# Designs tried in a protein design run: peptides against a protein of PDB entry 3QIS. Part 64

Target 1, 334 residues: chain A of PDB entry 3QIS
Amino acid sequence: PSLELSRREFVFENVKFRQLQKEKFQISNNGQVPCHFSFIPKLNDSQYCKPWLRAEPFEGYLEPNETVDISLDVYVSKDSVTILNSGEDKIEDILVLHLDRGKDYFLTISGNYLPSCFGTSLEALCRMKRPIREVPVTKLIDLEEDSFLEKEKSLLQMVPLDEGASERPLQVPKEIWLLVDHLFKYACHQEDLFQTPGMQEELQQIIDCLDTSIPETIPGSNHSVAEALLIFLEALPEPVICYELYQRCLDSAYDPRICRQVISQLPRCHRNVFRYLMAFLRELLKFSEYNSVNANMIATLFTSLLLRPPPNLMARQTPSDRQRAIQFLLGFLL

## One batch from the design tools (peptide; made by RFdiffusion4, then SolubleMPNN)

Design b1_p12_2_s4 (from b1_p12_2, 5 letters changed)
Fold by OpenDDE base, seed 5:
Structure b1_p12_2_s4 (fold): chain B 334 residues (1-334), chain A 12 residues (1-12)
Amino acid sequence: as target 1 above (334 residues)
Amino acid sequence: SEFEKLLEEYRE
């Protein structure tokens, strides 16, 4: 068996969080026998491609002189955004197109990623007084390393860092401040807030706006700004309630005093973001006659975003764990 | 409100 490929080199320029890019090529059976093709893992890999890449179709059968179009789709989700922001991973891969009883064909994937405030840690964002696209990549790496070390020191209740020459961190990320300030000013009376989805084009404009500028006003509808806040919280590498406190939140869910003590043990930036969000959501609940927002809906929605199980708990939350997590948040909304 | 106090406290 043999194949002819129309292209073997693919370049994906200016890849962004949640922005789909597609490149297409053709494969043709130029032999006299039918052939089966498939994308296969490299010798040390479990998957045929990186998590941000997909081939469609990834396998198939070709008769003699048959031609098939293959799409290469690049999409950075919440699962790949953090490692691309840090430069730990890059827009580079090699695909192996295997022909049964034939040879391997190699495809080269290359490109560049543009960093996002989405998928960046709260600790790193509190050190970024400028938009992330203005920050040199070398400085992003240093800010992530420093952010990890400060989180550990904060959890250990170690001596206040000597206020050495490092600029004082923000109390909350400017991106969260801007999203919540906008929603408070313009969305308190918005019917079906957090229930109606945003527009995908407006979501991309909001993400690009927060990555590149400090706007006076966020673009898009109130529904798109509300969904952008949900996407931001979902994309955090560590949730607003740190993984180390997850089980203690579930254990304390029916004791409001213990719940407040658990939250007081969060790192400073996480604690500030949690207080800010809970105060905002309590403010929205005062306008329930206009916005159709109630405490049970809000607790159910935000629980999955703010209080995630640790990655080591490969098990889905039990129905009991989910109910305890919802009850924990209800104690801050009521 | 409590929220308006936090909004101003956390302003740049």
Scores: peptide ipSAE 0.595, ipTM 0.966, DockQ to the pose 0.687
Fold by OpenDDE base, seed 2:
Structure b1_p12_2_s4 (fold): chain B 334 residues (1-334), chain A 12 residues (1-12)
Amino acid sequence: as target 1 above (334 residues)
Amino acid sequence: SEFEKLLEEYRE
């Protein structure tokens, strides 16, 4: 069996968080026999491609002189955004198109990723006074390393050594500040806030706006800005309530004093973000007559975002654990 | 409000 490929090199320029890119190529059976094709893993890989890439179709049959279009889809989800932001991963891959009883065909995937404030740590973002797209990639790496060290020092209750040399970090990420300021100014009276989905095009504009600028006004509807806040919180590599405190939050869920003590043990930026969000949500609840927002809805929605189980416990979440997590947040909304 | 205080405290 033999295939002809219309293209073998693919370049995905300016790949962004949640922006789907597609490149197509054609494969043709130029042989005299039917053939089966499949994308196969490389020797050390479990998957035929990286998590941000897919082929469609990834396998199939071709009769002699038959031709099929294959789509290569690049999509950076919340699951890939952090490793791409840090430069740990890159928009580079090699696909192996295997032909049964034939040869392998190698496809080269390349491109560039544009960093996002989405999927970046709260610690790193508190050190970014400029939009992430203005920050040199080398400095992003340094900011993540330094932010990790500060988180560890905070958890260990170690006194920060040298207050003198690093610019004072922001109290909260400017991106969260901007989203919440906008929602407070314009969305408190918005009917069905956090219940109506945003527009995908507007969400992309909001993400691009926050990645590239410090806007006076966030573009899009109140629903899109509200959903952008949810996406931001969901994409955080470490949730606003650090994984280390998850179980303690559940254990304290019915004691408001212990809940506040647990929150006091968060790293400074996480604690500030938590306080800021809870204060905003309490303010939003005062407008329930206009926005149809209630404490149970908000607690249920934000629990999955703010109080995520550690990855090792995700599969073991009980309905009781979810109820405790909701109850924990309710103690800050009421 | 408490929120407005935090909003101003956390402003750049």
Scores: peptide ipSAE 0.598, ipTM 0.967, DockQ to the pose 0.689
Fold by OpenDDE base, seed 3:
Structure b1_p12_2_s4 (fold): chain B 334 residues (1-334), chain A 12 residues (1-12)
Amino acid sequence: as target 1 above (334 residues)
Amino acid sequence: SEFEKLLEEYRE
């Protein structure tokens, strides 16, 4: 069997977080026999492509002289955004299109990724006084490495930040400050806030706005701004409550004094973001008659975002652990 | 409120 491919090189320019890009090509059976095609893993790979790439269809049959369109879909989710922001991964891959009893056909994927404040650490964002798109990619790598080292020093209650050489970090990321300030100003009376989904186009505009500017006003509906806050929190590489404190939060869930003590052990930026969010959510709860927001709904929603189980425990989360996690947050909302 | 204090404290 043999295939003819209309294209073998694909370039995905200006790939962004949550923005789907598609490139299409045709494969034709120019042989005299039916053939089965599939994308196969390279040697030492578990998957035929990187997590941000998909082929559709990834396998199929072609009769003689049949042609099929294959879509190569590039989509950066929360699972790939952090490693692309840091430059640890890049928009580069090689796909192997295998023909049963035939040849391998290599496809080259290339492109560039545009960094996002979504999927960037709270520590790095607190050091980033300008929009992420104004920061050189080389400096983003340094900011993430330095931020990791400062997180560790802060957790160890070691030496005060040497205030001398680096610009003073922000108390909270400007992005989360802006989202919450906007919601406080405009969304406190919004019916079904955090219950109605935002618009996908508006979400993209909000992300692009926060990545490229420091707006006075965030574009989009209150629902889209609210969902953008949820997406931001979900995309954090380290949740607002650090993984190291997860079990202690569960263990303390019924003692409000211990809960406050656990939160006091967070890195400064994480602690500030947590306090800021909890104060905001308590403010929203005063408007429950208008926004239909209640403490149980908010605690349930934000628990999965703020108090994530460590990756090694995700598969083992019991209903009891989830209820303890919700109870932990309820102690800050009531 | 407590929130308004934090909003201003955390303002750039």
Scores: peptide ipSAE 0.601, ipTM 0.967, DockQ to the pose 0.686
Fold by OpenDDE base, seed 1:
Structure b1_p12_2_s4 (fold): chain B 334 residues (1-334), chain A 12 residues (1-12)
Amino acid sequence: as target 1 above (334 residues)
Amino acid sequence: SEFEKLLEEYRE
């Protein structure tokens, strides 16, 4: 069996968070026998491609002289955004198109990723006074390493905030400040806020705006700005309530005093973001007559974003744990 | 409000 491929090299320029790109190629059975094709893992890989890449179809049969179009889809989700922002991963892959009892055909995937404030740590963002697209990629790596070290120092209660460091970090990420300031100014009276989805095009504009500028006003509808806040919180590599405190939040869920003590142990930026968000959400609840927002809805929605189970426990979250997590947040909304 | 205080405290 043999295949002819219309193209073997693919370049995905300016790949962005949540922006689907597609490249297509044709495969043709130029042989005299039916053939089965499949994308196969390389020797050391569990999957035929990186998490941000997909082939469609990934397998199939071709009769003699039959042709099929294959789509290569590049999509950076929350699961790939952090490793691409840090430069730990890149828009580079090799696909192996295997022909049963035939040859392997190699496809080269390349391109460039444009960093996003989405999927960047709260610690790193607090050090970024400029839009992430103005920050050199080399400095993003350094900011993540420094952010990890400061998080550890903060958790260990060791180093007093050296008041003498010439560049004080932000109290909260400017992106969170801007999103919440916009929602407070313009969305408090928005009917069905956090219940109506935003527009995908507006979400992309908001992401691009926050990645490239410090806007006076965020573009898009209040629903899109609200959803952008949810996407931002979901894409955080570590949730606003750090994984280390997850179990303690559940254990304290019915004691408001212990809940506040647990939150006081968060890293400074996480604690500030948590306080800021909870204060905003309490303000939003005053407008419940207009926005249809209630404490149970907000607690249920934000619990999955702010109080995520550690990766090792995700598969084991009980309904009781979920209820405790909701109850924990309710103690800050009421 | 508490929120307005934090908004101003966390402003650049």
Scores: peptide ipSAE 0.606, ipTM 0.968, DockQ to the pose 0.661

Design b1_p12_3_s1 (from b1_p12_3, 4 letters changed)
Fold by OpenDDE base, seed 3:
Structure b1_p12_3_s1 (fold): chain B 334 residues (1-334), chain A 12 residues (1-12)
Amino acid sequence: as target 1 above (334 residues)
Amino acid sequence: SEFEKLLEEYRE
């Protein structure tokens, strides 16, 4: 069997977080026999492509002289955004299109990724006084490495930040400050806030706005701004409550004094973001008659975002652990 | 409120 491919090189320019890009090509059976095609893993790979790439269809049959369109879909989710922001991964891959009893056909994927404040650490964002798109990619790598080292020093209650050489970090990321300030100003009376989904186009505009500017006003509906806050929190590489404190939060869930003590052990930026969010959510709860927001709904929603189980425990989360996690947050909302 | 204090404290 043999295939003819209309294209073998694909370039995905200006790939962004949550923005789907598609490139299409045709494969034709120019042989005299039916053939089965599939994308196969390279040697030492578990998957035929990187997590941000998909082929559709990834396998199929072609009769003689049949042609099929294959879509190569590039989509950066929360699972790939952090490693692309840091430059640890890049928009580069090689796909192997295998023909049963035939040849391998290599496809080259290339492109560039545009960094996002979504999927960037709270520590790095607190050091980033300008929009992420104004920061050189080389400096983003340094900011993430330095931020990791400062997180560790802060957790160890070691030496005060040497205030001398680096610009003073922000108390909270400007992005989360802006989202919450906007919601406080405009969304406190919004019916079904955090219950109605935002618009996908508006979400993209909000992300692009926060990545490229420091707006006075965030574009989009209150629902889209609210969902953008949820997406931001979900995309954090380290949740607002650090993984190291997860079990202690569960263990303390019924003692409000211990809960406050656990939160006091967070890195400064994480602690500030947590306090800021909890104060905001308590403010929203005063408007429950208008926004239909209640403490149980908010605690349930934000628990999965703020108090994530460590990756090694995700598969083992019991209903009891989830209820303890919700109870932990309820102690800050009531 | 407590929130308004934090909003201003955390303002750039």
Scores: peptide ipSAE 0.601, ipTM 0.967, DockQ to the pose 0.694
Fold by OpenDDE base, seed 5:
Structure b1_p12_3_s1 (fold): chain B 334 residues (1-334), chain A 12 residues (1-12)
Amino acid sequence: as target 1 above (334 residues)
Amino acid sequence: SEFEKLLEEYRE
């Protein structure tokens, strides 16, 4: 068996969080026998491609002189955004197109990623007084390393860092401040807030706006700004309630005093973001006659975003764990 | 409100 490929080199320029890019090529059976093709893992890999890449179709059968179009789709989700922001991973891969009883064909994937405030840690964002696209990549790496070390020191209740020459961190990320300030000013009376989805084009404009500028006003509808806040919280590498406190939140869910003590043990930036969000959501609940927002809906929605199980708990939350997590948040909304 | 106090406290 043999194949002819129309292209073997693919370049994906200016890849962004949640922005789909597609490149297409053709494969043709130029032999006299039918052939089966498939994308296969490299010798040390479990998957045929990186998590941000997909081939469609990834396998198939070709008769003699048959031609098939293959799409290469690049999409950075919440699962790949953090490692691309840090430069730990890059827009580079090699695909192996295997022909049964034939040879391997190699495809080269290359490109560049543009960093996002989405998928960046709260600790790193509190050190970024400028938009992330203005920050040199070398400085992003240093800010992530420093952010990890400060989180550990904060959890250990170690001596206040000597206020050495490092600029004082923000109390909350400017991106969260801007999203919540906008929603408070313009969305308190918005019917079906957090229930109606945003527009995908407006979501991309909001993400690009927060990555590149400090706007006076966020673009898009109130529904798109509300969904952008949900996407931001979902994309955090560590949730607003740190993984180390997850089980203690579930254990304390029916004791409001213990719940407040658990939250007081969060790192400073996480604690500030949690207080800010809970105060905002309590403010929205005062306008329930206009916005159709109630405490049970809000607790159910935000629980999955703010209080995630640790990655080591490969098990889905039990129905009991989910109910305890919802009850924990209800104690801050009521 | 409590929220308006936090909004101003956390302003740049």
Scores: peptide ipSAE 0.595, ipTM 0.966, DockQ to the pose 0.695
Fold by OpenDDE base, seed 2:
Structure b1_p12_3_s1 (fold): chain B 334 residues (1-334), chain A 12 residues (1-12)
Amino acid sequence: as target 1 above (334 residues)
Amino acid sequence: SEFEKLLEEYRE
């Protein structure tokens, strides 16, 4: 069996968080026999491609002189955004198109990723006074390393050594500040806030706006800005309530004093973000007559975002654990 | 409000 490929090199320029890119190529059976094709893993890989890439179709049959279009889809989800932001991963891959009883065909995937404030740590973002797209990639790496060290020092209750040399970090990420300021100014009276989905095009504009600028006004509807806040919180590599405190939050869920003590043990930026969000949500609840927002809805929605189980416990979440997590947040909304 | 205080405290 033999295939002809219309293209073998693919370049995905300016790949962004949640922006789907597609490149197509054609494969043709130029042989005299039917053939089966499949994308196969490389020797050390479990998957035929990286998590941000897919082929469609990834396998199939071709009769002699038959031709099929294959789509290569690049999509950076919340699951890939952090490793791409840090430069740990890159928009580079090699696909192996295997032909049964034939040869392998190698496809080269390349491109560039544009960093996002989405999927970046709260610690790193508190050190970014400029939009992430203005920050040199080398400095992003340094900011993540330094932010990790500060988180560890905070958890260990170690006194920060040298207050003198690093610019004072922001109290909260400017991106969260901007989203919440906008929602407070314009969305408190918005009917069905956090219940109506945003527009995908507007969400992309909001993400691009926050990645590239410090806007006076966030573009899009109140629903899109509200959903952008949810996406931001969901994409955080470490949730606003650090994984280390998850179980303690559940254990304290019915004691408001212990809940506040647990929150006091968060790293400074996480604690500030938590306080800021809870204060905003309490303010939003005062407008329930206009926005149809209630404490149970908000607690249920934000629990999955703010109080995520550690990855090792995700599969073991009980309905009781979810109820405790909701109850924990309710103690800050009421 | 408490929120407005935090909003101003956390402003750049």
Scores: peptide ipSAE 0.598, ipTM 0.967, DockQ to the pose 0.697
Fold by OpenDDE base, seed 1:
Structure b1_p12_3_s1 (fold): chain B 334 residues (1-334), chain A 12 residues (1-12)
Amino acid sequence: as target 1 above (334 residues)
Amino acid sequence: SEFEKLLEEYRE
């Protein structure tokens, strides 16, 4: 069996968070026998491609002289955004198109990723006074390493905030400040806020705006700005309530005093973001007559974003744990 | 409000 491929090299320029790109190629059975094709893992890989890449179809049969179009889809989700922002991963892959009892055909995937404030740590963002697209990629790596070290120092209660460091970090990420300031100014009276989805095009504009500028006003509808806040919180590599405190939040869920003590142990930026968000959400609840927002809805929605189970426990979250997590947040909304 | 205080405290 043999295949002819219309193209073997693919370049995905300016790949962005949540922006689907597609490249297509044709495969043709130029042989005299039916053939089965499949994308196969390389020797050391569990999957035929990186998490941000997909082939469609990934397998199939071709009769003699039959042709099929294959789509290569590049999509950076929350699961790939952090490793691409840090430069730990890149828009580079090799696909192996295997022909049963035939040859392997190699496809080269390349391109460039444009960093996003989405999927960047709260610690790193607090050090970024400029839009992430103005920050050199080399400095993003350094900011993540420094952010990890400061998080550890903060958790260990060791180093007093050296008041003498010439560049004080932000109290909260400017992106969170801007999103919440916009929602407070313009969305408090928005009917069905956090219940109506935003527009995908507006979400992309908001992401691009926050990645490239410090806007006076965020573009898009209040629903899109609200959803952008949810996407931002979901894409955080570590949730606003750090994984280390997850179990303690559940254990304290019915004691408001212990809940506040647990939150006081968060890293400074996480604690500030948590306080800021909870204060905003309490303000939003005053407008419940207009926005249809209630404490149970907000607690249920934000619990999955702010109080995520550690990766090792995700598969084991009980309904009781979920209820405790909701109850924990309710103690800050009421 | 508490929120307005934090908004101003966390402003650049």
Scores: peptide ipSAE 0.606, ipTM 0.968, DockQ to the pose 0.670

